Peptides against a protein of PDB entry 3OIQ. Designs and how they scored, part 126

Target 1, 212 residues: chain A of PDB entry 3OIQ
Amino acid sequence: KNRIFVSSSKDFEGYPSKAIVPVQFVALLTSIHLTETKCLLGFSNFERRGDQSQEDQYLIKLKFKDRGSERLARITISLLCQYFDIELPDLDSDSGASPTVILRDIHLERLCFSSCKALYVSKHGNYTLFLEDIKPLDLVSVISTISTKSTNSSKHSSSELISECDLNNSLVDIFNNLIEMNRDEKNRFKFVKLIHYDIELKKFVQDQQKVL

## One batch from the design tools (peptide; made by RFdiffusion4, then SolubleMPNN)

Design b1_p24_2_s4 (from b1_p24_2, 13 letters changed)
Fold by OpenDDE base, seed 1:
Structure b1_p24_2_s4 (fold): chain B 212 residues (1-212), chain A 24 residues (1-24)
Amino acid sequence: as target 1 above (212 residues)
Amino acid sequence: SFEDMLKKEEENEEYTEKLYEEYE
């Protein structure tokens, strides 16, 4: 089945009221909601939506219905948090209680770029996005990719990969939206408040701000 | 709010989870 690249979560408003569609997108991780019964990930590209919150534009569900799927979800969250240096409460607590993790506004402290594959599932006009795959993206690699406009056509001929153009455009759009948020005095997002704010990110933001 | 979004997800789950399970 052909996987569709999604540049905006508004694209789903035009999707069939009863469908199963493989999709992919690139966004920032904004929230983690892991309870005893559910596992949700929030993502955003920070597209302007009037006065609506720009967080959690893509709410992605992990399968969490049996002990096997729960274990896979917890491992997925652990690996993502390890990759992004997100502090989790000890998931291994001997208390036998399933660890609860509720993190919000992750983008205020860390830019967690992620390439997601999901299944759009709709019935009666409502939809859920189920996670199929997630690839965390390194921020240095993201900055390098945008800066070089690298047409390095990695001939990854697999029909399932995001086109290099779609990926690059989406990454540029996210940074442009973050720059706009950083300029807005009412917006909580500021690049200088990121834990990983370094000389490279500072220089990149300054160079992008001159083009906008 | 985030709470309203979670509630909307729960409402969507009732309709979509069975269809997802039939797909796997």
Scores: peptide ipSAE 0.238, ipTM 0.852, DockQ to the pose 0.849
Fold by OpenDDE base, seed 5:
Formats: C-alpha cells, sequence, structure tokens
Structure b1_p24_2_s4 (fold): chain B 212 residues (1-212), chain A 24 residues (1-24)
C-alpha cells in the first residue's frame, strides 16, 4: 500500500471514518508521555490554528500492551532522548516501578525534527496514529537541506519514499511557522532560548526572515 | 490542552485499538 505524506494534521479531518492508512509526516517532537500503561509522542509543525494550541498536533501512540512492546517503546524513547540530548529521569530506579516520563514543550529548548511513519487507524470518525517508524533528523542536515535547494532528484523511484520535495516543503513550513512564533511577543517560543542556539542557526533564521 | 488530547486519545483507543490489532 502506498504511504501518504501528510503536510498538516488537518488532513485527517478529510480521511475516511473507517480506514487503515499508512502515513508519513515530518514534525518537531513537542512531548513525551510514558506511563505504566501508555506511551505517547506529541509532534507539531506549528501550523496556525487560530487561538488553539499549536503543540501536539500529531499525537502518536506506541504499542504498549505486553512486555515486548513495552520494552520496544522504552528503548525507542531512550534512543530518541539520547539522539536529541534530552535528559531522562533515571530509568534505572531499582524500584521495580516502570519509570514515568512526562516531558512537555520540548520545542522551547530543543528543535527535535523527526520523520515519522505511522498507521492512521479510524473507526466511527475517531482515529489513532500508531507509530511504525521514527527517524530523528539532525538540525544541521535540516538547515543544509533547506538552504541547498538540493535538486538532487536522486530518481530513486522507490514508490514508497516521501517525495524529497514534500519533505523539504514541510521543513520550510515548520521553520516559517517558528519564525512567526519567534516574532510574536506573546509566544513562548524564541530561537535565542534554544539550548543549541548557535551562529549557524542564527544566520539561517536571519536569512529566512528576509524572505518572509 | 495536552490533557484534553490525552483524554481524546483514550476515547479514540477504545474504538481503534482492536482494529489495529486485527491489522497486524
Amino acid sequence: as target 1 above (212 residues)
Amino acid sequence: SFEDMLKKEEENEEYTEKLYEEYE
């Protein structure tokens, strides 16, 4: 089945009320919710939705039903946090209680770009997004990809890969949305408050701001 | 809010989880 690229979480409003659709999107990691019974990841592209919260536009569920799936979910969270340099509370608490991790507003401190594959599963108009795969994206690579309009149409015609154009457009849209948030005095997001705010990111943002 | 999204996820899960399990 062909995987559908999703540019907006609003696209799901037009999806069938009963379906299973493989989807893929690119967004920023905004939240992690790991409890004893659930594992959820929040993502956002910060698309303007009026006065609604721009956070957690994509709520992605990890399978968390048995010891195997729970272990996989915990490993996934650990690897993501390691990649993005997110401090987790000590998972090694000798107390046989499964560690609870609740992180919110991750985007205020770190830009955690992620390419996600998920299953859209709907019944009676309600839907859940189940994680199939996640690829963290390096910020330097994201900046490079946007800056170099890489017309590397590597015609790897593998029909299952996101159009490189769709990926690039979504990355541009995310940065444009972040620039708008940064300009808004009421918005908590500021590039200068990012832990990894450097000269490269500063220059990139300044150059993008001239085009907007 | 994130809490409202979690609650909505729980409500959606009741309907979708079984369908996901039948797909795997």
Scores: peptide ipSAE 0.242, ipTM 0.857, DockQ to the pose 0.875; fails the geometry check
Fold by OpenDDE base, seed 2:
Structure b1_p24_2_s4 (fold): chain B 212 residues (1-212), chain A 24 residues (1-24)
Amino acid sequence: as target 1 above (212 residues)
Amino acid sequence: SFEDMLKKEEENEEYTEKLYEEYE
């Protein structure tokens, strides 16, 4: 089956009430919910959705049914947190209880761009997104990709069914949404509050703000 | 709220989990 690129989590409102559809999207990691019984990742493109929270627009489930799947989920969370320099609360409590991790509003401190492959699974109009693959994206690479879009359409025949254009458009849309949030005095998001706010990100944001 | 989203996910899972298991 062809994988569908999803630009908005609203696209799922038009999806079949009973289907399995492989999807891919690009979003910012906003939350991690790891308990003894489940593992969820929240992502967002920060699309304006009226008065609703802009966080967790994509709630992605990791398989968490047996010791093998639980171990894979915990390793996935650990690797993502290591990649994004996310400090997990000290899991070193000597109590043999499985570590619980509940992180929210990750985007307020770190821009964690991620390319996700998931299965849209629906029954009776309800749906769950199950994680198939996750690729963390380096912020410098994201900035460079958006900045270079103006010149070389090198037709690298990447056999990936998803156009480089769809990825780039989603990355631009996310930054545009973040710029709008940064301009809103009521919004908690501010670029200057990011732990990794550097001269490169500052310059990029300033240059993007001139185009909007 | 985040809690409402978690509850909605749990409600969705009850319907979708078996269908996902049959697909793998």
Scores: peptide ipSAE 0.240, ipTM 0.855, DockQ to the pose 0.866
Fold by OpenDDE base, seed 3:
Structure b1_p24_2_s4 (fold): chain B 212 residues (1-212), chain A 24 residues (1-24)
Amino acid sequence: as target 1 above (212 residues)
Amino acid sequence: SFEDMLKKEEENEEYTEKLYEEYE
């Protein structure tokens, strides 16, 4: 089935009230909610939505109905957190109690770019996004991708070009939104407060700020 | 709020989980 690239979580307001649609998006990881009964990941593009929170615009559910799916969810969270250097409590603690993990506002300390594949599942106008696949993106690779694609549109097939253009546009939009948040004195987000704020990111942000 | 969003997700789940399970 063709997977639909989603640039905004508002797109789901126009989606069928009864459907199963494979979707893909790129966003920043903003929250992790792991309990005994559920596992949720929050993502955001930080698109302006009036007075609504810009966090968790995509709430993605991991399957969490049996020991196998629970284990897969916990492993997924562990691997994501390991990749992004997010400190988690030991999920494998021999204490028999499944650890609860509630992390919020992850984007205030770390830019965790992620390419997500999900199933949009709707019934009676309600929908849930179920995670199918997640690929963490390296920030250096994201910066490089945004910086280089101003020049080389030439060689890939039309379908791959669309997916790559959509990905890049979304990455640019995220950075533009972060720059706006960084300029707002009332916004808690500041690039200089990121744990991984380096000379490369600083230079990239400064160069993008000149275009905006 | 995050809590309101979690509550909305739980409400949505009640309608969609079975449909997802039937799809797998």
Scores: peptide ipSAE 0.239, ipTM 0.854, DockQ to the pose 0.853

Design b1_p24_3_s1 (from b1_p24_3, 9 letters changed)
Fold by OpenDDE base, seed 1:
Structure b1_p24_3_s1 (fold): chain B 212 residues (1-212), chain A 24 residues (1-24)
Amino acid sequence: as target 1 above (212 residues)
Amino acid sequence: DEEKYLEELFSEVESFEELRKEMS
């Protein structure tokens, strides 16, 4: 089956029970939960859902049942954190104790755009997303992609790639949601509090704010 | 191997609410 691009986690409400559906989405990394027994990643596009929390709209489970899967999960977390310049405690501590990593509200300090491939697996009215692949996205590249109004229809969008349009629309939606959050005095998110807030991001946000 | 893998995934399904509680 072809991988389905998901623009909202609400889409899963319409998905079948007792199914496996390959999905893909773009969102901000918001949380990391690595314990001795589980590895979870939280993502959000910060879509407004009334009184519901805007954080961790996508909860993705990594397989964590054996030494091999645990190692893969730890490597994945390490590589993601390295890419986004997130400081982790030494995961390789000689102390034999599997280090616990609990990071929350990552988006308050860093915009960690990620393209995720996952398996939607449903059973008995519940569903879990299992990570298949993750691609971190560079913020400069994200800004450039949105700003250039992708007229570059590179004809070679292979059927396996998210349509460039779907990706761009999702990125725009995320930024629009962040702009709304930034305008809300009650919201903890502020662009100026981002560690990587620079002149380029400032200009981009200012330009986007004029359109909203 | 694929069938076994899929069975494992089905056995690991947790509700969103349960996962959210673990993250809290």
Scores: peptide ipSAE 0.614, ipTM 0.954, DockQ to the pose 0.899
Fold by OpenDDE base, seed 4:
Structure b1_p24_3_s1 (fold): chain B 212 residues (1-212), chain A 24 residues (1-24)
Amino acid sequence: as target 1 above (212 residues)
Amino acid sequence: DEEKYLEELFSEVESFEELRKEMS
């Protein structure tokens, strides 16, 4: 089955019931929820949805049923957090208790762009996204990609034909949404409050603000 | 076994609302 690129989590409202559909999206990591029984990742592109929370528009479940899957989930979270310089509580609690990690509003401190592959699984009018793969994206690379308007149809292999256009459009949309949030005095998001706010990001934001 | 894996996924389907409550 061809993987479908998803630009909005609203697309899932039109998806079939009792189906398995491989999907892909790009979004910001907004939350991590690791407990003894579950592992969830929240992502958002901050698409405006009226009065609905803009956080956690994509809720991704990691398989967490056995020791192997739990270990994989914990390793995945550890690697993501290491990549994004997110401080995790010491997972090495000698106490044998499975470490609990609850992080929210990650986007307020760090822009954690992620390319996610997931399985859309639906049953009885409900759906869950299960993580298949995650690739953290470097912010400098994201900025560069948006700035170059690279229409370079690098013919990546037929199976992963994410339209480079779809990826770029999603990245642009995310930044545009963040810029709007930054302009809104009621919104908690501010670029200047990001831990990694640097001259490059500042310049990029300033340039994008002129176009919007 | 891919079939078993898919069956497991179907059994683990939760509503978005339920998952959101867990994240709240």
Scores: peptide ipSAE 0.616, ipTM 0.955, DockQ to the pose 0.897
Fold by OpenDDE base, seed 3:
Structure b1_p24_3_s1 (fold): chain B 212 residues (1-212), chain A 24 residues (1-24)
Amino acid sequence: as target 1 above (212 residues)
Amino acid sequence: DEEKYLEELFSEVESFEELRKEMS
């Protein structure tokens, strides 16, 4: 089955009530929930959804049924956190206790852009997204991609069925949403509070703000 | 094996609201 690119988690409202659909989306990592029994990742594109929280619009479950799947989940979390410079408690603590990791509001300190592949699985009007693959995206690369494609329609034929246009549009939408959040005095998100806020990001945000 | 895996996934479906509560 062809993988569907998802631009909004609202798209799932139109999905079949009993199906398995491979999906892909791009969003910011907002939360990590690793316990002894579950591993969940929260993502958001910060789309305005009325009174609903803009955080954790995508909840992704990692398989966590056996020692093998648990290990894979922990490795996945470790690698993501290493990539994004997120401090984790030592997962290898000799204490035999499975380390619990609960991180929230990651986007307030770090913009962790991620391309996620998941299985949409629905039953009885409910759905769960199961992680198949995750690719962290470098912020500099994201900024460059948005900035260059605005000017150069160079068809890089990446053979991946998901249009480069869908990815780019999603990245632009995320930044636009973040800019709106940054302008809102009531919103906790501020670009200047990001740990990695630099001259490049500042300039990019300023330039994007002129278009909005 | 694949069918069994898919059946397992179906059995693990939780509501978004339930998952959100776990994240809170």
Scores: peptide ipSAE 0.613, ipTM 0.954, DockQ to the pose 0.918
Fold by OpenDDE base, seed 2:
Structure b1_p24_3_s1 (fold): chain B 212 residues (1-212), chain A 24 residues (1-24)
Amino acid sequence: as target 1 above (212 residues)
Amino acid sequence: DEEKYLEELFSEVESFEELRKEMS
């Protein structure tokens, strides 16, 4: 099945009912919700949606119905948090209770760029995105990709129809949205408040701000 | 079984609004 690249979560409003559609998108990780019964990831491109919250535009469900899927979900969360240097709340090791992780507004402290593959599943006028694959993206690599625009298409003949152009365009759009948020005094997002704010990111943001 | 997996996914479909409430 051909995987569809999604540039906006609004695209799902036009998707068919009672369908399964493989999709891919790039977004920032904004929230993690792991309980005893459920695992959800929130992502956003911070596309302007009027007065609606720009957070959690993509809600991704991880399968969490059996011991195997629960284990996979927990490992996935652990690996993502390790990659992005997200501190998980000290789960008191002494309570035999399944560790609950509730993190929000991750983007206020860390830019966690992620390439996600998911299944769009619709039923009865509702849809849910189920995670198939997640690739965390290194911020330095993201900045480099946007800055050089001439990524030599290494002829990796991977038959995935998703153009490198779609990925790059989405990354640019995200940064543009973040720049707009940073300029808005009412918005809580500020680049200077990021834990990993460095000279490279500062320079990149300054250069992008000149183009916008 | 791919069919069983897909049936499970269909059974787990929730509204975006419900999911958002759980995360809020």
Scores: peptide ipSAE 0.614, ipTM 0.954, DockQ to the pose 0.896

Design b1_p24_3_s2 (from b1_p24_3 with E6K Y10F E11S F16Y K20R E21K)
Fold by OpenDDE base, seed 4:
Parts: sequence; structure tokens; C-alpha cells
Structure b1_p24_3_s2 (fold): chain B 212 residues (1-212), chain A 24 residues (1-24)
Amino acid sequence: as target 1 above (212 residues)
Amino acid sequence: EEEEFKEELFSEVESYEELRKEME
């Protein structure tokens, strides 16, 4: 089955009630929930959903059933956190107890753009997204991609049907949503509070704000 | 193996609301 690009988690409301559908989306990492029994990643594009929390619009479950899957989940979390410069508590607890990691509101300190591949799995009117692959995206690369309006349809092989346009549109939408949040005095998100807020990001935000 | 994999995935389906409550 071809992988479907998802621009909104609302798209899942129209999905089959009993299916396995490979999907892909781009979003910001908002939360990490690693316990002894579960590993969840929260992502958001900060699409306005009325009074609902804009966080964790995509909840991605990692397999966490056996020692092998648990180890893979922990490694995945470690690598993501290393890439985004997220400080984790020492996962090397000598105590044999699986370290618990609960991080929320990651987007308030760091813009962690991620391209996620997942399996949409539905049963009995419920669905769960299972992580297949995750690619962290560099913020500089994201900014450059948005700025260049890459009309270059790079002939990516027909199998990755994810239109470069879909990715770009989603990235633009995320930034636009962040700009709106930044303008809202009631919203906790502020670009200037990001740990990695630099001259490049500042300039990009200022330029985008002139268009919105 | 593919059918077993599918059944495993189907057995692990949780509602979004349930998952969200676990993360709160």
C-alpha cells in the first residue's frame, strides 16, 4: 500500500474503522512519555482545534512488549534527544529499573521538527499510530526549504509519493501556527524563549510575520 | 508472519483519548 501523507490528524476521522494504513506526517515533537510499560511520542502541527489542546495532536506509540522492543524504544528516544539537544536523565540506571522519562511542552524550548512514518491501525472505532520510522529535521534545513519555495520537483522515486509540496506546505503551516501562537499574549509559546533562538530564526520569523 | 504482525497491532489499539490520559 502506498504511504499517505497526512497534513492534519483530523484526517484520521475519515479513515476506515478496521484498517492498517501506512502514513507519514511532519510535525513538532511536543512530548516524550517513556515508562516501564509504554513509550509514547507526542507531535503537533499546532492546528487550531477550538478549545482542545494543541499539543500531542499525533500520539505515536512505540512497540514496548519485550526487552528488544523496549531497548529499541529507549535507543530511539536517546537518539532523538541527542539530535535535538534534549537533556535526558541518565537512562543508565544501575538499579535495573527502567528509567522513566516524561517530557512535556518540548516546543516551548526547542523546535523539534520531525518527519514521521507510522502505521495507522484502527479497530472498533479507535485508532493507534505505531512508529515505523522517524527522521529529525534540522531547523536550518526547514527554514531553507520554506524560503526557497523549491519548485524543484526533485524526481524522488515514484515510491515516495510524498509530494515535496505536501512537506513544504505542512512546514509552512506549522510556522504560521507558531507565529500566531507567538502573537497571542495568552499563549505560552514565544520564539524568544527558545533555547536555540538565533539571528537566522529571528530573521525568518520576522520575514514570515510580514506575510501573515 | 504478516498476519501475526497484523493481529499483534490490532490487539494494541488504544483510543487517542486513553493514550492522552496516560500522558497527562
Scores: peptide ipSAE 0.557, ipTM 0.939, DockQ to the pose 0.913
Fold by OpenDDE base, seed 2:
Structure b1_p24_3_s2 (fold): chain B 212 residues (1-212), chain A 24 residues (1-24)
Amino acid sequence: as target 1 above (212 residues)
Amino acid sequence: EEEEFKEELFSEVESYEELRKEME
């Protein structure tokens, strides 16, 4: 089955009530929930959804049923945190308890752009997204991609290529939503509060604000 | 193997609301 690019988590409201559908989306990492029994990742594109929380619009479950899957989940979280320079609480290595990681509002400190592949699995009117693959995106690369409008039509082979257009459109939409949040005095998100806020990001945001 | 994998995934389906409550 062809992988479907998802621009909004609202798209899932129109999906079949009993199905497995491979999907892909781009969003910001907003939360990490790793316990002894579960591993969840929260993502958002910060689409305006009335009075609902703008966080965790995509909840992604990692397989966490056996020692092998638990290890894979923990390694995945570690690698993501290392890539995005997310400080994990000092996992006191000496307590024989499996380390619990609960992080929220990650987007308030760091823009963690991620391209996610997942399985949409639905049953009895409910659905869960299961992580298949995650690619962290470098912010400089994201900014450059949006700025250059680079139609690098690299002719890589036909079948599974999510249109570079879909990726770029989603990245633009996320930045537009962040700009709106930054302008809202009631919103906690501010670009200037990001740990990695630099001259390049500042210039990019200023340039994007002129076209909105 | 494919059917077993599908049944495993279907057995792990939780509602968005349930998952959200677990993260609170």
Scores: peptide ipSAE 0.566, ipTM 0.940, DockQ to the pose 0.907
Fold by OpenDDE base, seed 1:
Structure b1_p24_3_s2 (fold): chain B 212 residues (1-212), chain A 24 residues (1-24)
Amino acid sequence: as target 1 above (212 residues)
Amino acid sequence: EEEEFKEELFSEVESYEELRKEME
C-alpha cells in the first residue's frame, strides 16, 4: 500500500474507520512522554486551530508491551535526544525503577524537525498513530532546502517517495506558523529564546518575515 | 502473523483525548 503524505492532522478526520493506513508527515517535536507503561511523542506543525492548543497535534504511540519493545522505545528516545542535544535527566539513578522522561514545550528551546512514518489505526471512531520510523532533520539542511527552492524535480518517478514538493511545502508552512507565533505577544514562542538561535537562523527568519 | 499484528494494533487504539490526558 502506498504511504500517504499528511500535511495536516485534520486530514485524519476524513480517514476511514476500522482501517490501517501507512502515513508520513514532517513536524516539530514538541513533547516526549516515557513512563513505565507507555511511550508517546508529540509533534506539531502549529496550524491555527481556533482556541485549541497548537502543541501535540500529532500524538505518536510507540509499542511498549514487552521488554523488547520497551528497549526499542528507550533507544529511539535516546537517539532522538542525542541528535537534538536534548538533555535527558540522568537515567543512572541506582533505583531499579525504569526512568521516566516527561518533556514538554520542546519547541520553545529547540526546533526539532522530524520526518515521521506511522501507521494510522482506527477503531470505533477513534484513531491512534503508531510509529514505524523517525528521521530527525538538521535545521541548517531545512533552512537550505526552503531557501534554494530547488525546482530540480529529479524525475524520481517512484510513486512511493514523498514528493520533494510536499516536504518543502510542509517545512515552509511550519516556519510561517512559527513566524506568526513569534509576532504574537501572547505566544510563548520566540526565535530569540531558542538555544541554537544563530546568525543564519536570524537572517532566514528576517528574510521570510519580509515575504509574509 | 499479519492478522495477529493487525488485531494487536486495533486493541491498542486510544482516542487523541485519552492520549492527551495521559500526557498531562
Scores: peptide ipSAE 0.554, ipTM 0.938, DockQ to the pose 0.896
Fold by OpenDDE base, seed 3:
Structure b1_p24_3_s2 (fold): chain B 212 residues (1-212), chain A 24 residues (1-24)
Amino acid sequence: as target 1 above (212 residues)
Amino acid sequence: EEEEFKEELFSEVESYEELRKEME
């Protein structure tokens, strides 16, 4: 089955019941929930959804049924946190208890762009997204990608791969949503509060704000 | 094997609301 690129988590409202559909999306990591029994990742593109929280629009479940899947989940979380410079509590505590990680509102401190592959699995009007693959994206690379393609509308080749266009459009949409959040005095998100806020990000945001 | 895998995934389906509550 061809993998479907998802630009909005609302797209799932139109998906079939009792189905398994491979999907891909790009979003910001907003939360991590690792307990003894479960592993969840929250992602968002911060699409306006009325009165609903803009956080955790994509809730991704990692398989957590046996020691092998648990280990894989823990390694995945560790590698993501290492990549994004997210401080984890020392997992090495000699206390034989499996380390618990509960992080929320990650986007308030760090922009953790991630390309996710998942299985959409639906039953009885409900669905769950199961993680298949995750690729963290470097912020400098994201900024560069948006900046270069905004000028070159050149039709690169129609290869059946989830179009570089869909990825870029989603990245642009995320930044536009963040800019709107930053302008809202009631919103907790502010670019200047990001730990990694630098001159490059500042300039990029200022340039994007002129177009919006 | 593929059908068993599918049935396992179907058995693990939770609502968004249930998942959100577990994160609280």
Scores: peptide ipSAE 0.556, ipTM 0.938, DockQ to the pose 0.884

